# Peptides against a protein of PDB entry 3JWR: the designs that were tried, part 63

Target 1, 323 residues: chain A of PDB entry 3JWR
Amino acid sequence: TRELQSLAAAVVPSAQTLKITDFSFSDFELSDLETALCTIRMFTDLNLVQNFQMKHEVLCRWILSVKKNYRKNVAYHNWRHAFNTAQCMFAALKAGKIQNKLTDLEILALLIAALSHDLDHRGVNNSYIQRSEHPLAQLYCHSIMEHHHFDQCLMILNSPGNQILSGLSIEEYKTTLKIIKQAILATDLALYIKRRGEFFELIRKNQFNLEDPHQKELFLAMLMTACDLSAITKPWPIQQRIAELVATEFFDQGDRERKELNIEPTDLMNREKKNKIPSMQVGFIDAICLQLYEALTHVSEDCFPLLDGCRKNRQKWQALAEQ
Target 2, 298 residues: chain A of PDB entry 3JWR as posed
Amino acid sequence: TRELQSLAAAVVPSAQTLKITDFSFSDFELSDLETALCTIRMFTDLNLVQNFQMKHEVLCRWILSVKKNYRKNVAYHNWRHAFNTAQCMFAALKAGKIQNKLTDLEILALLIAALSHDLDHRGVNNSYIQRSEHPLAQLYCHSIMEHHHFDQCLMILNSPGNQILSGLSIEEYKTTLKIIKQAILATDLALYIKRRGEFFELIRKNQFNLEDPHQKELFLAMLMTACDLSAITKPWPIQQRIAELVATEFWEQGDQVGFIDFVCTQLYEALTHVSEDCFPLLDGCRKNRQKWQALAEQ

## One batch from the design tools (peptide)

Design b1_p20_2_s1 (made by RFdiffusion4, then SolubleMPNN; from b1_p20_2, 9 letters changed)
Fold by OpenDDE base, seed 5:
Structure b1_p20_2_s1 (fold): chain B 323 residues (1-323), chain A 20 residues (1-20)
Amino acid sequence: as target 1 above (323 residues)
Amino acid sequence: SAEAEALKARLLAEADELLS
């Protein structure tokens, strides 16, 4: 395609030029092409292209395929969200120095997972899918959308001309897919809530050890969540704008809940309760985000900007809630 | 906050269903 030709022929700027190592990164000003270039740079600078012998054209095609399989009519859970998740992963690996704690296969899997974790997201949560009796709800009982996201990821990885993993041995391939699946499934916040206590206790007791396979898996799950929620850590103007996108998507779901399911939406998804957004954001930060970034910072102090950003945004939302 | 607690409770319930 013309898009593929343009991407494949383009000069890929440095990570420094693209600022993709910054936790404060924003994609708002970037074109789709530039987001793809950033993605190429992430793979390159993490040594994934070299170590796993990825062909440039194949990588380009894969990136474009992933991007294409996000819906444009979804306010938040679109390509830009996936891209920002991956960028945060990249920043955490590089600037946060988590790269030194992980294997190349784990890094490969995490980056693919970050980009793929919301593929074909429909702008509605698992509860809506279940209540609407969507066909996907017949296939999976739990983490419905996350299973679907992984299925989409696998479909793309196996599509002709998109096989970025073709340079891996069979064992490496199996390992990578396992980690990708686990990472994507981990983005279900319900699973995060279920598992985070174990992670926090390990940290609190100073028993956390990445050499333990179970703890490694747990850490990768927590890291995925930290990147998935990283909008809450961004500089206030960025955070505020992303929060508006999230609210838009939630309100769209609430509108559909009224229309299609004849139910009153929760405050979070109720357009008439938009004045509650600041207090709900404070609640979300306190209940979900703060402890995670505290724990992550404990694992790697260089991740402090995420925690600091989260704290600053809590203050900003609290100030708005008091008005 | 009440909203935070409600969210946590919902997510916990969903997680428990996942492990059933």
Scores: peptide ipSAE 0.020, ipTM 0.637, DockQ to the pose 0.581
Fold by OpenDDE base, seed 2:
Structure b1_p20_2_s1 (fold): chain B 323 residues (1-323), chain A 20 residues (1-20)
Amino acid sequence: as target 1 above (323 residues)
Amino acid sequence: SAEAEALKARLLAEADELLS
C-alpha cells in the first residue's frame, strides 16, 4: 500500500525529537504517520529490532496492521489510546529506568501488548458485552474483551508479512506470547483490583523481588495498568481532553444501555450526570490510581513524574468538584 | 471518599466473580 511505502521509506526521527521519552508526551498534534514513526523508534531504541532481527518492512506492516484493527468510531479505546499506552511504557522503560530490570523478551512482550491490548475495542465494557448477550460472551466467561484483544493480537502476529517475531526461537516465541497474553489480560481493572494488594504489601514490607517469577508477573501486570491509565498523569490540559474522550465513550455506552437494553445507566455512563465527572475523577484517582503510581515510584524513583502528575490532576479535579 | 470506596467495591466484586 501507499501508506506502507511511505512509512517504510520515511526517516525515523530520534526519540528526543519525537519527545517519546517524556512522561508529559501528547499525541494530539501527531499525524497517524508520525504515531507510526514514534512506534518504530520505540522498537529501535529498546533494541528490539536489532536483538530479534526484525525486518523494517515487516515491522512497518505490523504497526499499520495494529493501527488498522482499532475502530475509528470509538471515542477513546482507539489507536491513539493504544499508542499512548505504548508511549508511556516506553517512557517508563527509558526515563523511568525500568528497562534495566527486565529481560529483552519481557520488554518485547510489553511493547507489543501495550499496542495491542485494546484491539478491536467496541467502545463498551465487559458488562455491556455480557448483558447484551454478544457472541463474544459465549466464547469467554471472564475478561471477555481482553481475551478478544489477545486473539486479535495473535491473528496479526501470524498474518503474512506481519510476523515481527519470526526471528525468535520457538522457546522465545512461546515465552513472548505467554507474557503478551498475561499483560493484555491484566488490563482488566477487575483483576488489577484483586491483585494489587499483593503488590502493595510486597512493597510495604520491602519484600518485592523481581527475581521471583511470580512477583515479576505481578509487576508486569501492574506496569501494564499504570501505562493503560497514564492519561490521569498527564499535564492538566491533556488530562482534561482525554477525560472528555472517556466521558464521550461512556455516555455512548449509557445511551446504548437505555436504547438496546432498556436500563438506566450508572452515573459514570449517564450523560445527564456529566456534572459529577470531577468528583468521579477524584474518586477514581483515590481508589485506583494513586497507590499504583506510589508503588511504581517505589520500584523506580524515576517514575515519580507519573505520581506527581496524578497528584496534580487530583487537585485540579477536586477544585472543580468544589465549584 | 465514598465514591472511591463504591468503585473499589464494584471492582472487587467483579474480580471475585472472575476468580471464583
Scores: peptide ipSAE 0.021, ipTM 0.628, DockQ to the pose 0.589
Fold by OpenDDE base, seed 3:
Structure b1_p20_2_s1 (fold): chain B 323 residues (1-323), chain A 20 residues (1-20)
Amino acid sequence: as target 1 above (323 residues)
Amino acid sequence: SAEAEALKARLLAEADELLS
């Protein structure tokens, strides 16, 4: 396609020029082409292209295929969300110094997973899929959409001309897919809530050890969640705008719940209760976000900007909630 | 906050189902 030709022929700017190492990064001003260029730079600067012998055209095609398999009519869970998740992963790896703690295969898997973790997202949560008796709910009982996202990821990776993993050995390939699957499934917040206690306790007791395979897996899951939720850490103007996108999508689901399922939506998804957004954001930060970024900062102090951003946004949301 | 607790309760319930 012309898009592929344009991307493949383009000079990829430096990470510094693209500012993709910044935790404060925003994609709002970027074109789709520029997001793809940023993605190429992430793979290159993480040494993934060289180490795994990726062909440039194949990588470009894969990126465009991933982008194409996000829906444009979904307000938040679209390509830009996946891209921002991957950018946060890149920033955490580089600026946050997490790269030094992981293997190349783990880094490869995390970046692919970040970009792929919400593929073909429909703008509705697992509860809606289950309650609507969607065919996917017959295939998977839990983490329905995350399983679907992984299936989509696997489909793309195996599609002709998109096989960015063709340079891997069979063992490396299997390991990478395992980590990708685990990372995508970890983005189910239900799993996060269940598992985070173990992670926080290891940190609290100063017993956290990345040399332990189980703890490594746990850390990768927590890191994925930290990147997936990273909108909450952004500078206030960015945070506020992203929160509006999230609210739009949630309200769209709530509207569908009324129309299609004949149920009253929860406050989070109820358009009529939009005035509760600030207090709900404070609640979300307290219940879900703060401890995670505290723990991540404990693993690597260079991740502090994520924690600092989260704290600052809590203050901003709290101020709005008091108005 | 009440919203935080409600969210936590929902996610915990979903997590319990997930791990069952």
Scores: peptide ipSAE 0.020, ipTM 0.660, DockQ to the pose 0.602
Fold by OpenDDE base, seed 1:
Structure b1_p20_2_s1 (fold): chain B 323 residues (1-323), chain A 20 residues (1-20)
Amino acid sequence: as target 1 above (323 residues)
Amino acid sequence: SAEAEALKARLLAEADELLS
């Protein structure tokens, strides 16, 4: 395609030029092509291209395939969300110094997972999928959408000309896919809530050990969530704009719940409750985000900007809630 | 906050369903 030709022929700017190592990164001013270029840079600077012998054209095609399999009519859970998740992962690995704590396969898996974790998202949550009796709800009992996202990820990875993992041994391939699956599934916030207590307790007791395979898996899950939710850590103007996108998508779901399911949506999904967004954001930060970024910072102090950003945004949302 | 607790309760319920 013309898009592939353009991407494959383009000079890929440095990570410094693209600012993709910054936790404060924003994609708002980037074209789709530029987001793809950023993605190439992430793979390159993490040594994934070299270590796993990725062909440039194949990587380009894969990136474009991933992007294509996000829906444009979804306000938030689109390519830009996936891209920003991956960028946060990249920043956490590089600026946050987590790269040195992980294997190359884990890094490879995390980056692929971050980009792929919401593939073909429909702008509705698992509860809606279940209540609407969607065909996917018949295939999966739990984490319905996350299983679907992984299936889409696997489909793309195995598509002709998109096989970025072709340089891996069979064992490396299996390991990578396992980690990808675990990472994508971990983005179900229900699973995060279930598992985070173990992680926080390990940190609290100073017993956290990445050499333990179980704890490693747990950490990767927490890291995925931290990146998935990283919009909450962004500079206030960015955070506020992203929150509007999230609200738009949630309200769209709520509208569909009324129309299609004949139910009154929860406050979070209720367009008429827009005035509650600030207080709900404070609640979200307190319930879900703060402790995670605190724990992550304990693992690597260089991740502090995420925690600091989250704290600052809590203050901003609280101020709005008090008006 | 009340909103935080409500969110926790919802997510815990969802998590419990995943374990059942």
Scores: peptide ipSAE 0.020, ipTM 0.643, DockQ to the pose 0.596

Design b1_p20_2_s2 (made by RFdiffusion4, then SolubleMPNN; from b1_p20_2, 9 letters changed)
Fold by OpenDDE base, seed 5:
Structure b1_p20_2_s2 (fold): chain B 323 residues (1-323), chain A 20 residues (1-20)
Amino acid sequence: as target 1 above (323 residues)
Amino acid sequence: SAEAEALRKRLLEEAEELLS
């Protein structure tokens, strides 16, 4: 395609020029082409292209395929969300110095997973899928959409001309797919709630050890969640704009819940409860975000900007909630 | 605040329900 030709022939700017190492990064001003260029730079600067012998054209095609498999009519869970998740992963690896704690296969898997973790997202949560008796709900008991996202990821990775993993041995390939699957599944917040206590307790007791395979897996899951939720850490103007996108998508679900399922939506998804957004954001930060970024900062102090951003946004939302 | 704690509790409950 012309798009592929343009991308493959383009000069890829440096990570410094693209600002993709910054935790404060925003994609709002970037074109789709520029987001693809940023993605190429992430793979290159993490040494993934060289270490796994990726062909440039194949990588370009894969990126465009991933982007194409996000829906444009979904307010938040679209290509830009996946791209921002991957950018946060890149920043955490580089600026946060987590790269030094992981293997090349783990880094490869995390970047692929971050870009792929919401493929073909429909703008509704697992609860809606289950309650609507969607066919996907018959295949999986939990993490319904995350299983679907992984299936889409696997489909793309196996598509002709998109096989960015063709340079891997069979064992490396199997390992990478395992980690990708685990990382995508970890983005289900229900699983995060279930598992995070073990991680926090290990940190609290100073028993956290990345050399332990189980603890490594747990850390990768927590890191994925931290990147997936990283909008809450962004500078306030960026946070507000993203929160509006999230609210738009949630309200669209709530409208569908009323119309299609004849149920009253929760406050989170109720358009009539828009005035509760600030207090709900405070609740979300306290329930889900703060302790995670505290723990992550304990593992790597260079991740402090994520924690600091989260704290600052909590203060801003709290001030709005008190008005 | 009491409201923030109530919302916290609700969010946790909603997340846990997705595991069933």
Scores: peptide ipSAE 0.022, ipTM 0.600, DockQ to the pose 0.621
Fold by OpenDDE base, seed 3:
Structure b1_p20_2_s2 (fold): chain B 323 residues (1-323), chain A 20 residues (1-20)
Amino acid sequence: as target 1 above (323 residues)
Amino acid sequence: SAEAEALRKRLLEEAEELLS
């Protein structure tokens, strides 16, 4: 395609020029081509292209295929969300110095997972999928959408001309897919809530050890969630704009719940409760976000900008809630 | 189940069309 030709022929700017190492990064001003260029730079600067002998054209095609398999009519869970998740992962690995704590296969898996974790997202949560008796709910009992996202990821990875993992040994390939699956499934917030206590306790007791395979897996899951939720850490103007996109998507679901399921939506998805957004954001930060970024900062102090951003946005939302 | 596998196959085939 013309898009592929343009991408493959383009000079990829440095990570410094693209500002993709910044935790404060915004994609709002970027074209789709520029987001793809940023993604190439992430793979290159993490040494993934070199270490796994990726062909440039194959990587370009894969990126464009992933982008194409996000829906354009979804307000938040689209390519830009996946791209921002991956950018936060890249920033955490580089600026946050987590790269030195992980293997190349883990880094490869995390980056692929971040970009792929919401593939073919339909703008509705697992509860809606289940309650609507969607065909996907017949395939999976829990983490329905996350299983679907992984299936989509696997489909793309195995598609002709998109096989960015073709340079891996059979064992490396199996390991990578295992980690990708675990990472995508970990983005189910329900699973995060169930598992986070173990992580926080290990941190609290100063018993956290990345050399332990179980703790490594747990950390990768927490890191995925931290990147997935990273919108809450962004500078306030960016945070507000992203929160509006999230609210739009949630309200669209709530409208569908009323129309299609004849149910009253929860406050989070109720358009009539828009005035509750600030207080709900404070609650979300307190219940879900703060401890995660505190724990991540404990693992690597260079991740502090994520925690600091989260705290600052809590203050901003609290001020709005008091008006 | 065979039904689940058939559905999975269909979903993947539909997604593959987006890659063409």
Scores: peptide ipSAE 0.028, ipTM 0.700, DockQ to the pose 0.020
Fold by OpenDDE base, seed 2:
Structure b1_p20_2_s2 (fold): chain B 323 residues (1-323), chain A 20 residues (1-20)
Amino acid sequence: as target 1 above (323 residues)
Amino acid sequence: SAEAEALRKRLLEEAEELLS
């Protein structure tokens, strides 16, 4: 395609020029081509292209394939969300110095997972999928969409001309896919809630050890969630705009719940409860986000900007909730 | 490939165990 030709021939700017090492990064001004260029830079600067002998054209095609498999009619869970998740992962690895704590395979898996974690997202949550009796609900009992996202990820990775993992040994390939799957599934907040207590307790007791395989897996899951939720850490203007996108998608689901399922949506998805967004955001930050970024910062102090951003946005949302 | 499908199945089973 012309898009592939253009991408493959383009000079890829430096990470500094693209600002992709910044926790404050915004994609709002970037074209789709520029997001693809950023993605190439992430793979390159993480040494993944060299270490795993990726062909440039194959990487370009894979990126475009991933992007294409996000829906354009979904307000939030689209390519830009996946891209921002991956950018946060990149920033956490580089600026947050988490790269030094992980293997190349783990880094490879996390980046692929971040880009792929919401593939073919339909703008509705797992509860809606279950209640609507969607065929996917018959395939998977738990984390329905996350299993689907992984399946889509695997499909793309195995598609002709998209095989960015072809340079891996069989064992490396298996390991990478295992980590990708675990990472994508970890983006189910229900799983996060289930597992986070163990992580926080290990941190609290100063018993956290990345040399333990179970704790490593737990950390990767927490890191994925931290990147997936990273919109909450962004500078306030960016946070507000993303919150509007999330609200739009949730309200669209709520509208469908009324029309298709004849149910009253929860406040989070109820368009008529828009005035509760600030207080709900405060609640979300307190219940889900703060402890995660605190714990992450304990693992790597250079991740502090994520925690600081989260705290600042909590204050902003609280101020709005008091109006 | 058949190998990829077998791996997918195994990985799915392992993930289901994790989610249990």
Scores: peptide ipSAE 0.022, ipTM 0.572, DockQ to the pose 0.050; fails the geometry check
Fold by OpenDDE base, seed 4:
Structure b1_p20_2_s2 (fold): chain B 323 residues (1-323), chain A 20 residues (1-20)
Amino acid sequence: as target 1 above (323 residues)
Amino acid sequence: SAEAEALRKRLLEEAEELLS
């Protein structure tokens, strides 16, 4: 395609120029082409292109294929969300120095997973999919959308001209796919809530050890969630704008819940309760986010900007809640 | 189930069309 030709021929700017190593990164000003260029830079600077012998054209095609399989009519869970998740992963790996704690296969898997983790998202949560008796709910009992996202990811990875993993041995390929699957499934917040206690306890007891395979898997899951939720860590103007996108999508779901399911939506998804957004954001930060970024910062102190950003945004939301 | 596999196949085919 013309888009592929343009991307493949383009000079890829440095990570410094693109600012993709910054935890404060924003994609708001970036074109779709620029987001693709950023993605190429992430793969390159993580040595993934070289170490796994990726062909440039194949990588370009894969990126465009992933982007194309995000819906444009979804307010938040679109390509830009996936891109921002991947950028946070890149920043955590580079600036946060987590790359030094992981294997190349784990890094490869995490980056692919971050970009792919919400493929074909419908702008509704698993509860809605289940309650609406959507065909996907017939395929999967738990983590419905996350299983679908992984299936989409696998389909793209195996599509002609998109096989960025073709340079891997069979064992490396299997390992990578396993990690991708686990990472995508880990983005189900219900699973995060279920597993985070073990992670926090290991940190608290100073027993956390990345040499333990189970703890490694647990860490990768927590890292995925930390990147997936990273909007909460952004500078306030960015955070506020993203929160509006999230609210828009949630309110759209709430409207559909009323119309299609004949139920009263929760406050989170009820546009009539928009005045509760600040207090709900404080609650979300306290219940879900703070401990995660504290624990992540404990694993790697260079991830502190994520925690600091989260704390600052809590203050901002609290101030709004008090008005 | 066979029905689940058929549905999976259909969903994947629909997704593949988006790649073209």
Scores: peptide ipSAE 0.027, ipTM 0.736, DockQ to the pose 0.021

